# Peptides against a protein of PDB entry 5K2M, part 175

Target 1, 273 residues: chain A of PDB entry 5K2M
Amino acid sequence: MRIGITYTVLRREEMAIKERAGEFGEVVMLHEDDLLFPGNYDLDVVIIRNVSHFKALYTARLFESEGIPTVNSSRLIFEAGDKLFATLRLAGKVPVPEWKAALSEGGALRVPDSLGYPLVSKPVFGSWGRLLAKVNDRDSLEAVLEHRKWMKNPLYGIHYFQEFVEKPGRDIRSYVIGGEFVGAIYRYSNHWITNTARGGKAEPCSDPEVEELSVKAWEAFGEGALAIDIFESEKGLLVNEVNPNMEFKNAARVTGADMAGKLVEYAVEVAKT

## One batch from the design tools (peptide; made by RFdiffusion4, then SolubleMPNN)

Design b2_p26_2_s1 (from b2_p26_2, 15 letters changed)
Fold by OpenDDE base, seed 5:
Structure b2_p26_2_s1 (fold): chain B 273 residues (1-273), chain A 26 residues (1-26)
Amino acid sequence: as target 1 above (273 residues)
Amino acid sequence: MEEFIKEEVEERIARAKEEVLKELAE
C-alpha cells in the first residue's frame, strides 16, 4: 500500500495522519510545491489535506484523472466545501437553518422579506467565520452588499443568507468518516460565531441525537470524511455546515477518538475498491 | 492575485491556528 498525503502546512492533523498511515504501508508526503501534473504518481490512494478549498479540489481532481482515488474525492470537496452547494444536499435530508440565495443586489435586498431580521450573510466559500456578517437591519444589508461590489472575486456576487439562530453560547462539531460517527464536541464562545480556533473552549459531546443527525448529514453526501457543524436552536438541532477538509486536533484531544486512524483506515478501504 | 491572496491568508490563518493549538496543548 502506497499512501499519498497532500498538504500546505504540516499541522498536528497531518502529522497524526502520516504516523497512522505508516502502519498500513509506504507514506509519501506531497507538499503543494511537489505537485506537478500530469505526473507518474505510484500511489494507491491520496489523502487530501491542502488548506485552500480550491487547491484541495483541483488536487483531488488531478489525481483522479490519473486513476488514483482521493480522500476526500473532488466531488465531495466541491459539494461540501461550498456553503450553498452543501445546503442544497443537506436541506432535503436534515433540518437546516432557513436560507435564501440571490444572484443580484436587487434579489438580495428582498431576502429580508422571507427571512426577516436579523439574518446572517455568508460567502459561499471560506473558513473560520471569515466574512460572516450579522445583518440586523436594512442599512446593514446595504452596507454588506456595497462592500461585496468592490470585492474582485466574482463568487462574492453569490449572495447566501441564513436566518440568525440563537444558540446557547455554544455549537456542536461532529465527525463522520466513511459513514461511521467518530465523535463530537461542544465549542463554547460568548460571540455569535463559535469557533475553537478563535479561543473557544471544547468539551466532549455525548448525545445520541447528535450522533444520529450527524450520520444523516453525512448520508446526504454519501462518502468521505466530514466535520459537521450543528446548532442547538429553539427548533431543535440544525445542521449549519459541513467541512470536507476538517481540523480535528482539538476534537481528538478532547474526545480521545482516533480520528487520524479512522481517516487512514477509510483511505485504505477506498484504495481497495 | 486574489486567489493568491486568499491562499496566503488561509495559510497564515492555518499557521496561526496551529500555534494557538500548540500553546493550548502545553
Scores: peptide ipSAE 0.022, ipTM 0.590, DockQ to the pose 0.264; fails the geometry check
Fold by OpenDDE base, seed 4:
Structure b2_p26_2_s1 (fold): chain B 273 residues (1-273), chain A 26 residues (1-26)
Amino acid sequence: as target 1 above (273 residues)
Amino acid sequence: MEEFIKEEVEERIARAKEEVLKELAE
């Protein structure tokens, strides 16, 4: 078996994936600079680890066009990596924060009539809490909308909002690979954005309700490897978002779960299908 | 340009994380 691994930067995750993949077959590391299409790639499966959502999406689709399956698939990356598209999948299967989408400034200005204040403005794409805004009032909403007009990417004109969820100083990140729950962590932060990339601490999460909800959230997509972000709210557990390009170094360290091994095992299964 | 900025920022964050990890491993 020949396993490709695409990457932008060789992180701890990519090193772990490489090491585990070596136990199953020949590993071909593919830096973004080395990727040209159409190409003559002799690979049974490709694990997509590009940092950029769009680069990951297009890389997956390009390999698929050559008959090489990818983990994750371009379909999954597309649907899970967009916060609005992910919400559309999740909302029918699991509890999610209340949300609204608007396609114009005029529409966006009516969102508080439904969600109230405070609300959270999110770009539909992006990672590590980038361009998240807690919007407390009309003036703040107008400011966010004004700033979005000057952003060059037309996707910033897609206005996605959630209710502000009061969290107990933490959130949950779980991992589901091939429909199997692999592990979960608490991410602690004094800030309303709890992402560990911003210096949050991580602890193991052992909660059967989290496990069940995580699997159900994964089933909304039905394939691949997902990190799932869950909020503990007064209304119970809410699935906030999913990530098809997951970081797991902290989760692996804290839980002891072989995240890289599980990902490789799933990729091998995909290659055999 | 924003997508480029986003990708550049994401890559920069990834590199910064890698550097921190190297420093912690030394």
Scores: peptide ipSAE 0.021, ipTM 0.590, DockQ to the pose 0.295
Fold by OpenDDE base, seed 1:
Structure b2_p26_2_s1 (fold): chain B 273 residues (1-273), chain A 26 residues (1-26)
Amino acid sequence: as target 1 above (273 residues)
Amino acid sequence: MEEFIKEEVEERIARAKEEVLKELAE
């Protein structure tokens, strides 16, 4: 068994994955600078750990084009890594925050007619709460839309909105790998953006409802390793988003779950299929 | 620091795509 690991930066997660992968076979670390295609890669599977969503997506597709399976697959990265595409999958299986998509400024200005205020503006791509805006009124909406016009990436012209969900000062991040629930954490913050990457505190989450919902959310995609962001709302649990390029250092530390081991085990299973 | 690195990488890709789009528009 030869296991490739692609990466941009050697983080705690990549180190843990490397260590666990060594128990199953030969490990080939592949920095982004090492990747040239087409290439003659002698690998049974590749674990994709590129930091960039787009680099991860293209790396996965390039290996797949050479007959080498990836974890995650390019399909999963594509569908789960886009907030709108992920919402489309999730909405058919699990409760999600109310959402609207608009393809023009004129369309976006009508979103409050359905969602009301406050609402959340999100880019379809990006992580760690970048370019999230709580939009409280018409003036704020117009300002966000005006700024988006001058952003160069055409994907900023895809307007994705959610209802603002009142949370109890925390959210939940769960992990499902190969259909198995691995663990979950609470992320605490006094800010409406509760991401631990922004300095939030993490605590273990042991809730059977979270486990069940997390597995159902994973089943909306049907493959791979996903981090799942869940809100505790007055309406109950809502699946906000998923991440096919998950960070798990805080979750692993807090829960003691072997996230890296579970990821490697799944990659080995994929290699054998 | 990790957030900064990820933002920088995503920004670089966004800029690279922009450059390609500009070249295609010219």
Scores: peptide ipSAE 0.015, ipTM 0.449, DockQ to the pose 0.036; fails the geometry check
Fold by OpenDDE base, seed 2:
Structure b2_p26_2_s1 (fold): chain B 273 residues (1-273), chain A 26 residues (1-26)
Amino acid sequence: as target 1 above (273 residues)
Amino acid sequence: MEEFIKEEVEERIARAKEEVLKELAE
């Protein structure tokens, strides 16, 4: 078994994956600078750990074009890594925050007619709560839309909005790999953006409802390794987003779950299919 | 340029986190 691991930066997650992969076969670390296509990589499977969503997506697709399966697949990265496309998968399977998408400023200005205020403006791509805006009123909406006009990436012209969910000073991040629930954490923050990457505390989450919902959310995609962000709302648990390029160092530390091992085990299973 | 900025920002954040982790591991 030859296991490739693509990466941009050697984080704690990549080090853990490398270490665990070594127990299952030969490990080939592939920095982004080492990747040229077409090429002959002589690999049975590749674990995709590129930091960029787009680099991860293209890397996965390029390996797949060489007949090498990837974890995650380019399909999963594409569908789960875009907040709008992920919502389209999730909405028919699990409870999600109310959402609207608009393709123009004129359309976006009508979103409050359906969702009311406050809103959350999200780019369809991004990490660590970047470019998230709480939109409390018309003036704030106009300001967000004005700024989006001057952004160079055309994807910023895709206007994705959610209802603002009042959270109890925390959210939940769960992990599902190959359809198996691996673990979950609470992420605490005094800010409405609860991402631990911004300095929040993590604690173990042991809730059977979270486990069941997390598996159902994963089933909306039907493959791979996903981190799942869940809100505790007055309406119950809501699946906010999924991440096909998950950070898990805090979750692994806090829960004691072998997330790196589970990811490698799944990659080995994919290689044998 | 903005995807590059995002990727660059994500990479910069990842690198900054790695540097902090290296400093904490020493």
Scores: peptide ipSAE 0.021, ipTM 0.561, DockQ to the pose 0.305

Design b2_p26_2_s2 (from b2_p26_2, 13 letters changed)
Fold by OpenDDE base, seed 2:
Structure b2_p26_2_s2 (fold): chain B 273 residues (1-273), chain A 26 residues (1-26)
Amino acid sequence: as target 1 above (273 residues)
Amino acid sequence: LEEYIREEVEEEIKRAREEVEKELEE
């Protein structure tokens, strides 16, 4: 078994994956600078750990074009890594925050007619709460839209909005790999953006409802390894988003779950199919 | 323990953000 691992930065997750992969076969670390296609790679499976969503997507697709399966697949990265596309999958299976998408400024200005205020403006791509805006009123909406016009990436012209969900000072991040629930954590923050990226406390989450919902959210995509962000709302649990390029260092530490091992085990299973 | 967790997370995110920002600037 030859296991490739693509990466941009050697993080704790990549180190853990490398270490665990070594127990199952030969490990080939592939930095982005080492990747040229077509390359005739001699690999049974590739674990995709590129930091960039788009680099991860294209890397996965390029390996797949050479007949090498990837974890995650390019299909999963594409569908789960775009917040709007992920919402489209999730909305049919699990409760999600109310959302609207608009393809123009004129359309976006009508979003409050349906969702009211406050809103959350999200880019369809991006991590760590980047360019999330709480939109409390018309003036704020106009400002966000004006700024988006000057952003170079055309994807910023895709206007994705959610209702603002009041959270109890925390959210939940769960992990599902190959359809198996691996673990979950609470992420605490004094800010409405509860990403651990902003220095929040993490605690283990042991809730059967979270486990069930997480598996159902994963089933909306039907493959791979996903981190799932869940909100505790007055309406119950809501699946906010999923991440096909999961960070799990904190969750692994807090829960004691062998997330790296589970990811490698799944990759080995994928290689055998 | 909480402070240690915060510092580690902030450093990793800073590094990851710097890489993403570099890609957006290129």
Scores: peptide ipSAE 0.027, ipTM 0.500, DockQ to the pose 0.064
Fold by OpenDDE base, seed 4:
Structure b2_p26_2_s2 (fold): chain B 273 residues (1-273), chain A 26 residues (1-26)
Amino acid sequence: as target 1 above (273 residues)
Amino acid sequence: LEEYIREEVEEEIKRAREEVEKELEE
């Protein structure tokens, strides 16, 4: 078994994945600078750990074009890594925050007619809460839309909005790999954007409802390794988003779950399929 | 567009590097 691992930065996650992969076969570390296609890659599977969503997506597709399966697949990265496309998958299977999408400023200005205020404006792509805006009123909405016009990426012209969910000072991040629940954590933050990368405390989450919901959320996609962000709301648990390029160092530390091992085991399974 | 995507990716890489550095210092 030859396992490739693509990466941009050798994070704790990539180190753990490398270590665990070594137990299953030969490990080939592939920095982004090493990736040239078409290439003569002798690999049975590639674990995609590129930091960039787009680089991860294209890397996965490029390996797939050479007959090498990837974890995650380009399909999963594409569907799960886009917040709108992910919502489309999730909405049919699990509770999600109320949402609207608009394809123009004129359409976006009508979103409050359906969702009211406050709203959350989200780009369809991006990590770590980048360009998330709490929109409290019309003036704020106009400002966000005006700023989006000056964004160079056309995808910022896709206006995705959610209802603002009041959270109890925390959110839940769960991990499902190959359809199996691996673990979950609470992420505490005094800010409405909860992210452990911003200095939030993490604690173990042992809730059967979270486990069940997480598996159902994964089933909306039906493959791969996903981190799932869940909100505790007055309406109950809501699946906010999924991440096909998960960070798990904090979750692994807090839960003691062998997330790297589970990811590698799944990759090995994919290689054999 | 290419320049913008590059900037976004560079920011993500920068954050990832900063996080690794912080972890190595702990």
Scores: peptide ipSAE 0.051, ipTM 0.687, DockQ to the pose 0.716
Fold by OpenDDE base, seed 5:
Structure b2_p26_2_s2 (fold): chain B 273 residues (1-273), chain A 26 residues (1-26)
Amino acid sequence: as target 1 above (273 residues)
Amino acid sequence: LEEYIREEVEEEIKRAREEVEKELEE
């Protein structure tokens, strides 16, 4: 078996994936600079670890066009990596925060009539809580919308809002690979954005309700490897978002779960299909 | 769009590199 691994930066995750993949067959590391299409790639499967959502998406689709399956698939990256598209999948299967989408400033200004204040403004793409805004009032909403007009990417014209969820100083990140729950962590932060990339402490989460909800959230997409972000709210557990390009170094360290091994095992299964 | 995607991607790459550097110092 020949396993490709595409990457932008050789992170701890990519090193772990490479090491585990070597136990199953020949490993071919493919930096973004090595990728030319159409190509003549002799690979049974490719694990996609490009940092950029869009580069990951296009890389996956390009390999698929050559008959090589990818983990994750271009379909999954597309649907899970966009916050709005992910919400559309999740909302049919699991509890999610209340949300609204608007395609104009005029539409966006009416969002508080439905959701009230405070709101959270999110771009439909991006990681690590970038361009998240807590919108407490009309003046703040107008300011966010004004700033979005001057942003160069037309996707910033897609206005995605959620209700502000009061969290107990933490959120949950779980991992589901091939439909199996692998593990979960609490991410602690005094800031309303609880991302570990911003210095949050991680602790193991052992909750059967989290496990069940995580599997259901994965089933909304039906394939691949997903990190799932869950909020603890007064209404119960809410699935906030999913990530098809998961970081797992902190989760692996804290839980002791073999995240890289599970990902490789799943990729091997995909290769055999 | 290309220029904007580039800027966002460059920020993501920069953060990923910074994380790797921090892990090597630990």
Scores: peptide ipSAE 0.113, ipTM 0.731, DockQ to the pose 0.752; fails the geometry check
Fold by OpenDDE base, seed 1:
Structure b2_p26_2_s2 (fold): chain B 273 residues (1-273), chain A 26 residues (1-26)
Amino acid sequence: as target 1 above (273 residues)
Amino acid sequence: LEEYIREEVEEEIKRAREEVEKELEE
């Protein structure tokens, strides 16, 4: 078996994936600079680890066009990596924060009529809490919308909002690969954005309710490897978002789970189908 | 250890952000 691994930066995750993949066959590391299509790649499966959502999406689709399956698939990357598309999948299966989407500034200005204040403005793409804004009032909403007008990427014109969820100073990140729960962590922060990427403390999360909800959230997509972000709210657990290109260094360290191994095992299964 | 992890993660984020910024500039 020949396993490709695409990457932008060789992180701890990519090193772990490479090491584990070596147990199953020949590993071909493919830096973004090495990727040319069509390329007649001799690979049975490709693990997509490009940092950019868009580069990951296009890389996956390009390999698929050559008949090579990818983990994650371009379909999954597309649907899970967009917050709005992910919400559309999740909302029918699991509890999610109340949300509203608007396609114009005029529409966006009416969002508080449904969600009230405070609300959270999110871009449909992006990671690490980038361009998340807590919007407390009309003035703040107008400011966010004004700034969005001048952003170059037209996707910033897709206005996605959520209710502001009061969290207990933490959130949960779980991992589901091939429909199997692998592990979960609490991410602590004094800021309303509780991302470990911003220097938050991580602790193991052992909660059967989290496990069940995480699997159900994965089933909304029905394939691949996902990190799932869950909020603890007064309404109970809410699935906030999913990530089809997860970082798991901290989670693997804290939980001891072989996330890289599980990812590779799933990729090998995909290669055999 | 937490500081070291934070620094590494911040560097990874910085790199990832730089790549995203480049994509937005192209």
Scores: peptide ipSAE 0.025, ipTM 0.507, DockQ to the pose 0.065

Design b2_p26_2_s4 (from b2_p26_2, 13 letters changed)
Fold by OpenDDE base, seed 2:
Structure b2_p26_2_s4 (fold): chain B 273 residues (1-273), chain A 26 residues (1-26)
Amino acid sequence: as target 1 above (273 residues)
Amino acid sequence: FEEFIKEEVEEKIEEAKKEVEEELKE
């Protein structure tokens, strides 16, 4: 078994994956600077850990084009890594925050007619709550839309909105790998944007409802390793988003779950199919 | 577009590097 690991930065997660992969076979670390395609890669599977969503997507697709399976697959990265495409999958299987998508400013200005205020404006791509805006009124909506016009990336012209969900000062991040629930944490924040990368406290989450919902959310995609962001709302649990390029160092530390081992075990399973 | 993806990725890389540097100090 030869296991490739693609990476941009050797983070704690990549180190843990490398260490665990060494127990299952030969490990080939592939920095982004080492990647040239088409190539002659002698690998049974590749674990995709590129920091960039787009680099991860293209790297996965390039390996797949050479007959090498990837974890995650390019399909999963594409569908789960876009907030709108992920919502389209999730909405048919699990409760999600109410949402609207508009393809023009004129369309976006009508979103409050359906969802009301407050809204959350999200880019369809990106991480760490970047360019999330709480839109409380018409003036703030117009400002967000005006700023989007001056953004160079055409994907900012895709206007994705959710209802604002009042959270109890925390959210839930769960992890499902190969259809198995691995663990979950509460992420505490005094801000409406919960992000552990900004120094938020994490605590173990042991809730059977979270476990069941997390597995159902994973089943909407049907493959791979996903981090799942869940809100506690007045309407119950809502699946907000998923991440096919998950950070798990805090969750692994807090829960004691062998997330790196589970990811490698799944990659080895994928290599055998 | 390349500049923006580059900036977003660069910020992520910089944050990832800072995290690695902080972890090496512990």
Scores: peptide ipSAE 0.045, ipTM 0.695, DockQ to the pose 0.648
Fold by OpenDDE base, seed 4:
Structure b2_p26_2_s4 (fold): chain B 273 residues (1-273), chain A 26 residues (1-26)
Amino acid sequence: as target 1 above (273 residues)
Amino acid sequence: FEEFIKEEVEEKIEEAKKEVEEELKE
């Protein structure tokens, strides 16, 4: 078996994936600079680890066009990596924060009529809480909408909003690979945006309700490897978002789960189907 | 669009590089 691994930066995750993949076959590391299509790739499967959501999406689709399956698939990257499209999948299967989408400023200005204040403005794409805004009032909403007009990317014209969820100073990140729950962590932060990449403490999460909800959230997509962000709210557990380009270094360290191994095992299964 | 993607990716790459560099120092 020949396993490709696409990457932008050789992080701890990519090193772990490479090491584990070596136990199953020949590993071909493919830096973004090595990717040219159409190409003659002799690979049974490709693990997509590009840092950019868009580069990951296009890389996956390009390999699929050559008849090479990817983990994650371009379909999954597309649907899970867009917060609005992910919400559309999740909302029919699991509890999610109340949300609204608007396609114009005039539409966006009516969102508080349904969600009230405070609400959260999110770009449909991006990671690490980039361009998340807690919108407390009308003036703040107008400011966010005005700033979005000056952003060059047309996707900023897609206005996605959630209710503001009060969290207990933490959120949950769980990992589901091939439909199997692999593990979960609490991410602690004094800020309303919780992210371990921003210096938050991580602790193991052993909650059967989190496990069940995480699997159900994964089933909304039905394939691949997903990190799932869950809020502990007054309404119970809410699935906030999913990430098809998961960082798992902190989770693997804290839980001791072989997340890299599970990802490789799943990729090997995908290669055999 | 290219500038935006570049900025988004550059920030992520820079953060990823910093993380790798920090880990190599430990």
Scores: peptide ipSAE 0.041, ipTM 0.690, DockQ to the pose 0.669
Fold by OpenDDE base, seed 3:
Order: sequence, then structure tokens, then C-alpha cells
Structure b2_p26_2_s4 (fold): chain B 273 residues (1-273), chain A 26 residues (1-26)
Amino acid sequence: as target 1 above (273 residues)
Amino acid sequence: FEEFIKEEVEEKIEEAKKEVEEELKE
């Protein structure tokens, strides 16, 4: 078996994936600078680890066009990597924060009539809490909408809002690969935006309700490897978002779970189908 | 589009490089 791994930066995750993939066959590391299409790639499967959402999406689709399956698939990257499209899948299967979408400024200005204040404004794309805004009032809403008019990417004209969820100074990140729950962590932060990349403390999460909810959230998509972000709220557990390009360094360290091995095992299964 | 993609990932790439450099010192 020949396993490709696409990457932008050789992080701890990519090193772990490479090491585990070597136990199953020949490993071909493919930096973004090595990728030209159409090509003559002799690979049974490709693990997609590009840092950019869009580069990951196009890389997956390009390999698929040559008959080479990818983990994750271009379909999954497309649906899970867009916050609105992910919400549409999740809302039919699991509890999610209350949300609204608007396609115009005039529509966006009516969102508080349904959700009230405070709101959270999110772009449909992007990571690490980029361009998240807590909107407490009408003046703040107008300011966010005005700034978006001057953003170059037309996707900033898609207005996505959630209710503000009061969190207990933490959130949950779980991992599901091929429908199997692999592990979960608490991420602690003094800020309303929780992110482990910004120096947050991580602790193991051992909760059967989190495990069950995480599997149900994965079933909304029905394939691949997903990191799942869950909020603890007064209404119970809420699935906030999913990530088809998971970071797992902190989770693997804290839980001891073999996330890289599970990802490679799933990629090998995909190659055999 | 290239400028947009660069802006999207630049901070991530810089942080990832720093993490790799720190791990090589252990």
C-alpha cells in the first residue's frame, strides 16, 4: 500500500501520522510545492493535512479526479469546513446553539428580533475564532455589518449568527474517526473564545453523554475524521461546530489516545473500498 | 486569491513553525 500525506508545515500531527502510516505501507510525503495536476500519482489513498481550508478542499478534489480516495473527502471538507453548511447537517441530528443566517444587511438587521442580544457574529469560513464578534447591541451590529461591506471576499456577505452561550470557563473538543469515538478534552480559557492554540489548559474529558453526542454529530456527515466542538450550557450540551482538518497534538498528549494511528487505520480502510 | 489564502494561514504557519522549533529543543 502507498499512502500519500499532503502538508503545509510538518507539525507534530503530521510527524505522528507519517510514523504510523509507515507501519501499513510506503509513505509519500507531499509538500504543497510538490503538488502539480494533472499528475501521475501512484497512491492508494491520500491523507489531507494542508493548513488552508481551501487548499485542503482543492487538493482532495484534484486527487479524487485521478481516482485516488482522500481522508477527508472533498465533500466532507466542503460541508464540515463551512460553519453554515455544517450547522445545516448538525441541526437535523443534535442540539445546536440557536442560529440565524441572512443574505443581506437588511436581513441581518432583523436577526435580533428572533435571537435577541447578545449575539455572536461568525464568518462561514476561517479558524481559531477569527472575526468572531460578540454583538451586545444595535450599534455593535451596525458596525460589524459596515466593516463586512469593505472585506474583499464575497463570503463575508453571508451573515451567520448564533445566540451567545454562557460557558463555564471551558469548552469540549471531541474526536470521531470513521464513526468511532477516539477521545475528548476540556479546553480552559478566561476569554469567551476558547482555543488551545492560544495557550489554554487542556484536561481529559470522560463523559458518556459527550461520547454519545459526538458520535451522533459525526453521523450527520456519515464519513471521515472530525474534531467536534461542544458547549456546556444551561440547556445541556450543544454542538457548536466541527473541523475536518483536526489538530490533535494537545488531545493526544492529555488523553493518551492514538489519534494518528486511528486516522491511518481509517485511511487504509478507505483505500480498500 | 493567493493573498487571501496567505492571510488566512500566515498566523497558523508561524505558530506551527514555533511549535516545531520548540519541540526540536527538547
Scores: peptide ipSAE 0.112, ipTM 0.729, DockQ to the pose 0.476
Fold by OpenDDE base, seed 1:
Structure b2_p26_2_s4 (fold): chain B 273 residues (1-273), chain A 26 residues (1-26)
Amino acid sequence: as target 1 above (273 residues)
Amino acid sequence: FEEFIKEEVEEKIEEAKKEVEEELKE
């Protein structure tokens, strides 16, 4: 068994994955600077750990084009890593925050007619709560839309909105790998954007409803390793988003779950299929 | 498009590097 690991930065996650992969076979670390395609890669599977969503997506697709399976697959990275595409999968299986998508400014200006105020403007791509805007009124909506016109990436012309969900000063991040629930954490924040990467406290989450919902959310995609972001709302649990390129150092530390091991085990299973 | 992807990726890489540096100090 030859296991590739693509990476941009050697984080704790990549170190843990490397260590666990060594128990199953030969490990080939592949920094982004080492990747050239087409290439003659002698690998049974590649674990994708590129920091960039787009680099991860293209790296996965490039290996797949050479007959090498990836974890996650390019399909999963594509569908789960886009907030709108992820919502389209999730909405048919699990409760999600109310959402609207508009393809024009004129369409976006009508979103409050359905969602009301406050609403949340999200880019379809991005991480760590970047470019999330709480839109409280018409003036704020117009300002966000005006600023989006000047953004160079055409994907900013895809207007994705959610209802603003009142949360109890925390959210939940769960992890599902190969359909198995691995663990979950609470992420505490005094800000409406909860993210542990921005210095939030993490605590273990042991809730059977979270476990069940997390597995159902994973089943909407049906493959791979996903981090799942869940809101506690007055309406109950809502699946907000998923991440096909999960950070898990804090979750592993807090829960004691072997997330790196579970990821490697799944990659080995994928290699054998 | 390249500039924006580059900026987002560069920021993510920079934050990831800072995190690794902080973790190496522990």
Scores: peptide ipSAE 0.050, ipTM 0.689, DockQ to the pose 0.653

